# Peptides against a protein of PDB entry 4Z63, part 241

Target 1, 334 residues: chain A of PDB entry 4Z63
Amino acid sequence: LCLGMNDLTGNIPEDLFHLKRLNLLGIQENRLSGSLSREIRNLSSLVRLDVSWNLFSGEIPDVFDELPQLKFFLGQTNGFIGGIPKSLANSPSLNLLNLRNNSLSGRLMLNCTAMIALNSLDLGTNRFNGRLPENLPDCKRLKNVNLARNTFHGQVPESFKNFESLSYFSLSNSSLANISSALGILQHCKNLTTLVLTLNFHGEALPDDSSLHFEKLKVLVVANCRLTGSMPRWLSSSNELQLLDLSWNRLTGAIPSWIGDFKALFYLDLSNNSFTGEIPKSLTKLESLTSRNISVNEPSPDFPFFMKRNESARALQYNQIFGFPPTIELGHNN

## One batch from the design tools (peptide; made by RFdiffusion4, then SolubleMPNN)

Design b2_p24_5_s4 (from b2_p24_5, 13 letters changed)
Fold by OpenDDE base, seed 4:
Parts: sequence; C-alpha cells; structure tokens
Structure b2_p24_5_s4 (fold): chain B 334 residues (1-334), chain A 24 residues (1-24)
Amino acid sequence: as target 1 above (334 residues)
Amino acid sequence: PSYITTFPDEGEEFTEKIPSSLLE
C-alpha cells in the first residue's frame, strides 16, 4: 500500500493494521500526526515501512520483534522522541534504518550482534549524546553510516579499526575531537570510500603523517574545522580520490603538484584557507575535468550531501557524489 | 564560499524532501 506524497492528515486508521499480508506500507510525505501506533505489530508480513516526512511524534513503538520480515524502516523527518526501541535495536531482519531528522535522544545503543542484516544506518540530525557506540563494527554488513549532527563527544572508538564493512561514513558536526586519532583509526577501514568530518576537530592540526593511508578513499570532506597544518602528504596515495573538500580551514603552505595527479578528481575545494605560492600547473591536466566520461554508475552513500553556500541561502542537496559539478575552488586564500 | 556537509541548515531540516528512491 503506497499512500505517499499526499496531503493526508490525522493518524493512520486502526483498520489498516488488520492487513496482516501487507508487505509494504508507504505513507511518506504526508501530514500524518500523533504517535506511531503500536498496532503496526499486527502487520506481521511487513517488509518495508515508510513513515518519513510526516508529523509523527512520541516514542517509536517497541513492536519490531513482531515484524520478523521488516527490512526497511524509513522514519526520517518526523518528531520522534526517546531512544531506538529495544526490538528495533535487536532486529535481525532490518537492512536499512533511516531515522534522520528526528528528536531521538539518549545514548545510541544498537545490538549489532543481533542486527546481522543491517547495511545502512542514518541517524543524522538527532539528539543522541554520549560516545559513539564502540560495538558498531559488530554490525558486520553495515556499509552506510550517517551519524552527523548529534552530540557524540570524545574520539572515534578504537574498535572502528575493525569496521571492515564501512564504506560511507559521516560524522559531520558531531562534536568530535582528536582528528589524528580519528584518521589513524579510520585508515584501517579498508572499504572506506567516503569520509565526511566537516564541523569537528575545531582548531586541531591536520596530521601530515606519511604512515596514514586510505587506499580506497574517493570522497574526503573535512571542511570548516579551522584545521591548521598543510596539505597532507598521506592523501597523495589515495589514487581513487574523486572529491576533496578542505575548505574553511587554516591550512597553509603550497598546494602540492600531486593534487593534479588524481585521475578521478573532479571536485576540489581548498577555498577559505591560507595557502600560498602558485597554482600547480598539474591541475590543468586533471583528466576528470577534460573527459566527459565520469562514470555516473559508481556507488554513492545512502545519505545526501549538502553544499552550504551562504548562511542565508538554502543548502543545495546532492543525492550522489556525481551530482556535484566539476569544480576547482581555490579562492579566498591569503 | 561554500563547503560540503551531510545535513541541511537548521531552518531547512524539516523542509528538505529526500526522495525515498535514494534509500532503496
């Protein structure tokens, strides 16, 4: 049953929960309000639940133990409060959980040993606090993780060295500290292709440790951190780099010539730093900017990107990395 | 001057339509 993209108001009719053979309930992009009914438990055949983009409030009901086939739960852009229900945090069937842009709070806890099918987690823009869950790497299929805009104080857990499934990771604006530790840990994530760390590590030094290596890194965004240092030499070994944003930092020194050796680099923003010297001539040889064949078919994160242009302007949403225009921004260097 | 992040600005958080197709 798909009822999305309407102007439906009120709550879900109780009689809808008698549909025991229902595999898909999509009621997204409506004006549905009140609490999400516990009677969802009666939808025992449910594979996909999309309640996103509504006015739902209260706690998410703890009924996911009665939904043994549920693979997809989409609840983004609601007013949900409380924590992740215990049955949801223990769901063995769940592949994707999206609860971005809610008011969920407390310590983030997932039973990753039970969540054997979880591959995508979006909990961005919530009120989670405390530390990052040390057991996230126990979610052995977890590929996409957005935890941006929460209040995770401290450092990236050492356990994340074992996060082999991790491919796309955003921790943007999560009050994280110690970029040297974070990068030193996350370099062990051998499948990591996208790393977004914008608005963390305020005023720290960007490490220039030649021992750092991100083999499969395609997207690195570490913008608006007020980071000091220079262009990190370790980044030159990330031969698959497609997008680099280090804008709005306090980086100094020359832009190195190796920045033009990235065959796939189509988006470079080094603006609003303190870089000096000449623009490398190698930038004029970026193959990605001269060739029309950007492979549009590369996997992208499940979470969207946003380009913040001006404080007063609406952020531009980009659902795929290749949605970004080919860009070289070197402006506002002093 | 622009930068990339993974969340909209505070005033846009509840207005940003994310197509459900991106989450399949």
Scores: peptide ipSAE 0.366, ipTM 0.738, DockQ to the pose 0.539; fails the geometry check
Fold by OpenDDE base, seed 2:
Structure b2_p24_5_s4 (fold): chain B 334 residues (1-334), chain A 24 residues (1-24)
Amino acid sequence: as target 1 above (334 residues)
Amino acid sequence: PSYITTFPDEGEEFTEKIPSSLLE
C-alpha cells in the first residue's frame, strides 16, 4: 500500500494494521501525526515500512521482533524520540535503517552480531550522544553509514580497522576528535570510497604521514575543521580520487603538483585556506575536466550531500557525487 | 565560500529529498 506524497493528516487508521499480507507500507511525505502505532506488529508480512517525511512523534514501537521479513525501515524526517527499539537493534532481516532527521537520543547501540543483513544505516541529524559504537564492524554487510550531526564525543574506535564492509562513511559534525587516529584507523577499511568528516577535529593538524594509504578513496571531504598543516602527501596515492573538499581550513604551503595527476578528480575545493605559491600547471591537465566522459554509473552513498554556500542560503542537495558540477575552487586563500 | 557536508542547514531539515537509492 503506497499512500506517499499526499496531504494525509491524523493517525493511521487501525484497520490498516489488519492487512496481514501487506508487504509494503509507504505513507511517506504526508502530515501524519501522533505516535507510530504498536499495531504495526500485526503486519507480519511487511518487507518495507516507509513512514518518512511525516509528523510522527513519541518513541518508535518495540515490535520489530514480530516483523521477521522487514528489510527496509524508513522513518527519516519525523519527530521520533527515545532510542532505537531493542527489537529493531536486533533485527536479523533489516537491510536498511533510515532514521535520519529525528530527535532520537541516548547512546547508539546496535546488536551487529544479530543484524546480519544490515547494509545501510542512516542515523544522521539526531541527538545520539556518547561514543561511536565499537561493534559497528560486527555488522559484516554494513556498507553505508551516516552518523552525521550527532554528538559522538571522542575518537573513531580502534575496532574500525576491521570495518571491511564500510564503503561510504559520514561523520560530519559529530564532535569527533583526533584526526590522526581517525585516518590511521580508517585507512584499514579496504572498501572505503567515501569519507566525509566536515565540522570535526576543530583546529587539529591534518596528518602528513606518508604511511597513510587509502587505496579506493574517491571522495574525501574534510571541510570546515580549521585544520592546520599542508596538503597531505599520503593523499597522492589515492589514484581514484574524484572529489576533494578541504575548504574552510587553515592549511598552508603550496598546492602540490601531484593534485593534477588525479585522472578522475572533477571536484576540487581548497578555498578558504592559507595556501601560498603558484597554482600548479598540472591542474590544467585534469582529464576529468577536459573530457566530459565521467562515468555517472558508479555506486553512490545512500546519504545525500549538501553544499552549503552561505549561512543564509539554502543548502544545495546532491543525491549523487556526480551531481556536483566540475569545479576547481582555490579562492579565499588570503 | 561553500563546503560540502551530509546534513542540511538548520531549518532545512524538512527539505531533504529522499535519495532515490532509498526508494529502490
Scores: peptide ipSAE 0.354, ipTM 0.734, DockQ to the pose 0.649
Fold by OpenDDE base, seed 1:
Structure b2_p24_5_s4 (fold): chain B 334 residues (1-334), chain A 24 residues (1-24)
Amino acid sequence: as target 1 above (334 residues)
Amino acid sequence: PSYITTFPDEGEEFTEKIPSSLLE
């Protein structure tokens, strides 16, 4: 049953939950309000639940143990409060959980040893606090992780060295500290292609350790961190780099010539730094900007990107990396 | 001045990406 993209108001009729054969319930993009009924437990055949973009409030009901076939739960952009229900945090069937842009709070806890099918997790823009969950690497299929705009004080856990499934990771604006430790850990994530760390590590030094290596890194965003240092030499080994945003830092020195050696680099923002010297001539030879041979069909994070403009301007949303226009931004340097 | 992040400003409407896992 798909009732999304309407002007439906009120609560879900209780009789809807008598549909024991229902595999898909989509009621997204409405004005549905009140609590999400516990009677969703009666939908024992449910594979996909989409309640996103509504006015739901209260706690998410702890009934996911009665939903043994549930693979997809989409609840983004609601007013949900409390934590992730225990039954949801232990779901062996769940492939995707999206609860972004809610008011969920407390410590983030998932039973990753039980969540054997979880491949995508979006919990961005919530009120989670405490530390990053050390056991996330135990979610052996977890590929996509957005935890942006939460309050995860401290460092990236050492256990994330073993996060082999991790491909797309956002921790933007999560009160993280110690960028050197974070990069030193995350370099061990052999499948990591997208790393977004904007609005963390305030005033720290960007490490220039030549021992750092991100072999598969395509997207690196570390904007607005007030980072000191120079363009990191270790980044030159990330031959697949497509997008680099280091804007709004305090980076100094020259822009190195190797920045133009990235065959797939189509978006470069180094603006609002303290870079000096000449613009490398190699930037004028970026193949991706001269030839449209960018593979538009490459896997992209499940979470959207946003280009944040001045406070008065709506952020531009980009659902795919290739949605960004080919860009070289070097403005506001010395 | 702009920069990339993975969250909108609070209260901004945006079009959610269809997760890749739904297309498999």
Scores: peptide ipSAE 0.373, ipTM 0.743, DockQ to the pose 0.790; fails the geometry check
Fold by OpenDDE base, seed 5:
Structure b2_p24_5_s4 (fold): chain B 334 residues (1-334), chain A 24 residues (1-24)
Amino acid sequence: as target 1 above (334 residues)
Amino acid sequence: PSYITTFPDEGEEFTEKIPSSLLE
């Protein structure tokens, strides 16, 4: 049953919960309000629940133990409060959880040992506090993680060295500290292709440690951190780099010539830094900017990117990294 | 400031749907 993209108001009719053979319930992009009914437990055949883009409020009901086939739960852009219910945090069937842009609070706790199918987690733009959950690497299928815009004070956990499934990771604006430790840990994530760390590590030094290596890194975004230092030499070994945003930092020195050796680099933002010297001639030879054949078939994160143009303008949403226009931005340097 | 992140501006998603023309 798909009733998305309407102007439906009020609550879900109770009789809808009698549909014991229902595999898919989509009621997204409406004006549905009130609490999400506990009677969703009666939908024992449910595989997909999409309640996203509504006016739902209250706590998410703790009934996911009665939904043994549930693979997809989308609840982004609602008014949900409280925590992740225990039955949801222990769901062995769940593949995707999206609760981005809610008012969920407390400590983030997931039983990753039980959540054996979890592949995608989006909890961005919530009110989670405390530390990052150290047991996230126990979610052995977890590839896509957005935890941006929460209040995860402290450092990236040491346990994330074992996060071999991690491919796409955003921690933007999560009050993180110690970029040297974060990069030193996350380099062990052998499948990491996308790393977004914007609005963290305020005023720290970007490490220039030649021992750092990100083998599969395609997207690196560390913007608006006020980072000091220079262009890091370790990044030159990330031969698959496609997108680099280091804008709005305090980086100094020359832009190195190796920045033009990235065959797949189509988006480069080094603007609003303190770089000096000449523009590397190698940038004029970037194959990705001269040839239109960027292989569009690369896997993208399940979470969207946002380009903030002006403080007063709406952020542009990009669902794929290739949605970004080919860009070289070197403006506002010294 | 212009930069990339993984969240919209505060309250933006609660007030109005991001127009499909801004979704690529």
Scores: peptide ipSAE 0.358, ipTM 0.730, DockQ to the pose 0.344

Design b2_p24_6_s1 (from b2_p24_6 with L2Y H4F N13S S14T A16S)
Fold by OpenDDE base, seed 4:
Structure b2_p24_6_s1 (fold): chain B 334 residues (1-334), chain A 24 residues (1-24)
Amino acid sequence: as target 1 above (334 residues)
Amino acid sequence: DYSFLEHLNANISTGSSFISSVEL
């Protein structure tokens, strides 16, 4: 049953929960309000639940143990409060959980040992607090993780050295500290292609440790951290780099010539730093800007990128990295 | 004028229109 993209109001009719053979319920993009009914438990054949973009409030019901076929739960952009229900945090069937842009709170806890099918997790823009869950690497299929805009004080857990499934990771604006530790840990994530750390590590030094290596890194975003230091030499070994944003930091020194050696680099933002010297002539050799036929195999995170053009501008959503125009921004350096 | 990549929010490609996340 798909009823998305309407102006439906009120609650879900109780009689809808008698549909025991229902595999898909989509009621997204409506004005549905009140609590999400516990009677969802009666939908024992449910594979996909989409309640996103509504006015739902209260706690998410703890009924996911009665939904053994549920693979997709989409609840983004609601007013949900409380924690992740225990049955949801233990779901062995769940492949994708999206609860972005809610009011979920408390310590984030997932039973990753039970969540054997979890591939994509979006909990961005919530009120989770405490530390990052150390057991996230136990989610052995977890590829896409958005935890941005939560209050995860402290450091990236050391256990994330073992996060082999991790490919796309966003921690933007999550009150993280110790960028040197974070990069030193995350370099061990052999499948990591996209790393977004914007609005963390305020005023720290960007490490220039030549032992750092990100083998498959395609997208690095560490904007608006007030980071000090220079262009990091370790980044020159990330030969697959496609997008680099280090804008709105306090980086100094010259822009190195090796920045033009990245064959796939189509987006470069180094703006609003304190870089000095000449613009490297090697930037004119960026193949991505000169050749029409770069079949960029898209690292498509299951999450959009949002680009702000200024502090007051509406964020532009890009569903894929290729949605970004080819860009070189070097403005506002002194 | 400043530009930066603010967020990666999960594009759950499962047929729901990708409506923009709430402004920072």
Scores: peptide ipSAE 0.026, ipTM 0.625, DockQ to the pose 0.063; fails the geometry check
Fold by OpenDDE base, seed 5:
Structure b2_p24_6_s1 (fold): chain B 334 residues (1-334), chain A 24 residues (1-24)
Amino acid sequence: as target 1 above (334 residues)
Amino acid sequence: DYSFLEHLNANISTGSSFISSVEL
């Protein structure tokens, strides 16, 4: 049953929960309000539940143990409060959990040893606090993780060295500290292609450690951190780099010529830094900017990117990295 | 291949523009 993209109001009719053979319930993009009913437990055949973009409030009901076939739960852009329900945090069937843009709070707790099917986790823009959960690498299929815009004080856990499934990771604006430790840990994530760390590490030095290596890195965003240092030499070994944003930092020195050797680099933002010297002539040879057909059949992250053109502008959602126009931004340097 | 993209929001900044995976 798909009733999304309407102006439906009020609560879900209770009789809807008598539909024991229902595999898909989509009621997204409405004005549904109140609490999400516990009677969703009666939907024992449910594979997909989409309640996103509504006015739901209260706690998410702890009934996911009665939903053994549930693979997809989409609850983004609601008013949900409390934590992740215990039954949801232990779901062996769940492949995707999206609860972005809610009011969820407390410590993030997931039983990753039970969540054997979890592939995609979006908990961005919530009120989670404390430390990053050290056991996330125990979610052996977890590829896509958005934890941005929460209050995860401290450092990236050392356990994330073992996060072999991790491909797409965003921690933007999460009060993280110690960029040297974070990069030193995350380099061990052999499948990491997208790393977003914007609005963290305030005023730290960007490490120029030649021992750092990100083999599969395609997207690196570390903007608006007030980072000091220079263009990091270790990045030159990330031959698959497609998007680099180091803007709104305090980086100094010359832009190195090796930045033009990235054959797939179509988006470069180094603006609002303190770079000096000449623009490398190698940038004029970027094949991605000269070739009309970037047929990049590459896996895009399972999370949209939001481009905010200025601090007051509404963020534009991009569901693919290739949704970004080919760009070189070097403005506002010395 | 279900592009899982529609449902995850990651914050990426873009220099003059912030690329964010979450709604800022």
Scores: peptide ipSAE 0.047, ipTM 0.665, DockQ to the pose 0.199; fails the geometry check
Fold by OpenDDE base, seed 3:
Structure b2_p24_6_s1 (fold): chain B 334 residues (1-334), chain A 24 residues (1-24)
Amino acid sequence: as target 1 above (334 residues)
Amino acid sequence: DYSFLEHLNANISTGSSFISSVEL
């Protein structure tokens, strides 16, 4: 049943929950309000539940033990409160959980040992507090993780050295500290292609440790951290780099010539720093900017990117990395 | 009761051109 993208109001009719053969319920992009009914438990054949972009409120019902086939739960952009229900946090069938842009709170706890199928987790823009869950690496299939815009004070857990499944990771605006430790840990994530750390590590030094290595890194975004230091030499070994945003930091020194050696680099933002010297001539030779056919046929994160073009502009949402225009931004340097 | 609009507005206030994975 697909009822998305309408002007439906009120609550879901209770009779809808008698549809025991229903595999897909999509009611996204409506004005549905009230609590999400516990009677969803009656949808025992449900594979996909999409309630995103509504006005739902209250706690998410703890009925996911009665949904043994549920693979996809999309609840982004609602007013859900409380925590992740215990049955949801223990779901062995769930592949994707998206609860971005809600009011979920408390400590983030997932039983990753039970969540054997979890591939994508988007909990961005919630009110989770405490520390990052140390057991996330136990989610052996978890590739996409957005935990951005929560209040995860402290450091990236040491256990994330073992996060081999991790490919796309965002922790933007999560009150994280110790960028040196974070990068030192996350470099062990051999499948990590996208790392977004914007609005963390406020005023720390960007490490220039030549021992750091991100083999598969394609997207690095560490904007608006007020980071000190210079362009990190360890980044020069990330030959697959496609997007680099280090804007709105306090980085100094010259822009190194090796930035022009990134054959796949189509987006570079170093704006609003304190870089000095000449613009490297190698930047004018970026093959990606000269050839129209950047077939960036690479998988993007399941979480969107947001770009602000200026201080007063609304953020533009980009669902795919290739949606960004080829860009070199070096403005507002000294 | 943070309205959808308040969440959008809280996002608008960080006036910097940068990329994030969250509506800023």
Scores: peptide ipSAE 0.104, ipTM 0.627, DockQ to the pose 0.226; fails the geometry check
Fold by OpenDDE base, seed 1:
Parts: C-alpha cells; structure tokens; sequence
Structure b2_p24_6_s1 (fold): chain B 334 residues (1-334), chain A 24 residues (1-24)
C-alpha cells in the first residue's frame, strides 16, 4: 500500500493494521500526526515501513519483535521522541533504519550482535548524547552510517579500527574531539570511501602524518572545523579521491601540486583558508574536469549531503555525490 | 538538477560554501 506524497491528515486508521498480508506500507510525505500506533505489530508480513516526512510524535512503539520480515524502516523527518525501542535495536531482519531528523534522545544503543542484517543506519539530526557506541563494528554488514548532528562528546572509539564493513561515514556537527585519533582509527576501515567530519575538532591541528593512509577514500569533507596546519601529505596517496572539502578552516602554506594528480577529483573546495603561493598548474589538468565521461555509476551513501553556501543560507541537499557539479573553489585565501 | 552554472553563480555570489551530511 503506497499513499505517499499526498495531503493525508490525522492518524493511520486502525483498520489498516488488519492487513496481515501487507508487505509494504508507504505513507511518507503526508501530514499524518499523533503517535505511531502499536498496532503496527499486527502487520506481521511487513517488509517495508515508510512513515517519513510526517508529523508523527511520541515514542516509536516497541513492537518490532512482532515484525520478523521487516527490512526497511523509514521514519525520517518526524517528531519522534525517546530512544530506539529495544525490539528495533535487536531486529535481526532490519537492513535499513532511517530515523534522521527526529527528536530521539538518550544514549544510542544498538545490539549489533543481533542486528546481523543492518547495512544502513541514518540517525542524523537527533538529540542522542553521550559517546559513540563502541559496538557499532559488531554490525558486520553495516556500510552506511550517518550519526551527524547529535551530541556525541569525546573521540571516535578505538573499536572502529575493526569497522571493516564501514563504507560511508558521517559524523558532521557531533561535538567530536581529537582529529588525529579519529583519522588514525578510521584509516583502518578498509572499505571507507566517504568520510564527512564537518563542524568537529574545533581549532585542532589537521595531522600531517605520512603514516596515515586511506586507500579507498573517494570523498573527504572536513569543513568548518577551524583546523590549523597545511594540506596533509597523507591525502596524496588516496588515488581514488573524487571530492575534497576542507573549506572554512585555518589551513596555511601552499596548495601542493599533487592536488591536481587525482584523476577522479571533480569537486575541490579549499575556500576560506589561509593558503598562500601560486595555484598549482596541475589543477588545470584535472582529467575529471576535462573529460565528459566521469563514470556516474559509483556507489553513493544513503544519507544526503548538504552544501551550505554561507552561515545564513539554507543548505542545498544532494542525494548523490555526483549531484555536486564539477567545482574548484579556492576563494577567500591569501 | 543543479547546473554547474547555477552552482558557479551561487559560489560567486556567496563566496563561501561547505559540505555537510546534515541540514545545518
């Protein structure tokens, strides 16, 4: 049953929960309000639940133990409060959980040992507090993780060295500290292609340690951190780099010539730093900007990107990495 | 579709951008 993208109001009719054979319920992009009914438990054949972009409030009902076929739960952009229900945090069937842009709070706890199918987790823009859950690497299929815009004080856990499934990771605006430790840990994520760390590490030094290596890194975003230092030499070994944003930092020195050697680099933002010297001539030879045939078929994270043009502007949403236009931004340097 | 030209014009007009994974 697909009723998304309408102007439906009120609650879900209780009689809808009598549909025992229902595999898909999509009611996204409506004006549905009130609590999400516990009677969802009656939809025992449910594979996909999409309640996103509504006015739902209250706690998410703890009924996911009665939904043994549920693979996809989409609840982003609602007013949900409380924690992740225990049955949801223990779901062995769940592949994707999206609860981005809610009011969920408390400590983030997932039973990753039970969540054997979880491959995508979007909890961005919530009110989770405490530390990052150290057991996330136990979610052995978890590739996409958005935890951005929560209050995860402290450092990236040491356990994330073992996060071999991690491919797309966002921690933007999560009150993280110690960028040197974070990069030193996350370099061990052998499948990491996308790393977004914007609005963390305030005023720290960007490490220039040649021992750091991100073999498969395609997207690095560490904007608006007030980071000091220079262009990091370790980044030159990330031969698959496609997008680099280091804007709104306090980086100094020259832009190195190796920045133009990235064959796939189509988006470069180094704006609002303190870089000096000449623009490397190698930037004029970026194959991605000269060749029309960028292979667009690269995997993107399940979470959106947002480009904010200035502090007062509304962020533009991009659902795909290649949704960003080819860009070289070097403005507002010395 | 956000065109390269629209992006360029926007960057020229605003002078500064940064990427995040959340609406800021």
Amino acid sequence: as target 1 above (334 residues)
Amino acid sequence: DYSFLEHLNANISTGSSFISSVEL
Scores: peptide ipSAE 0.105, ipTM 0.625, DockQ to the pose 0.350; fails the geometry check

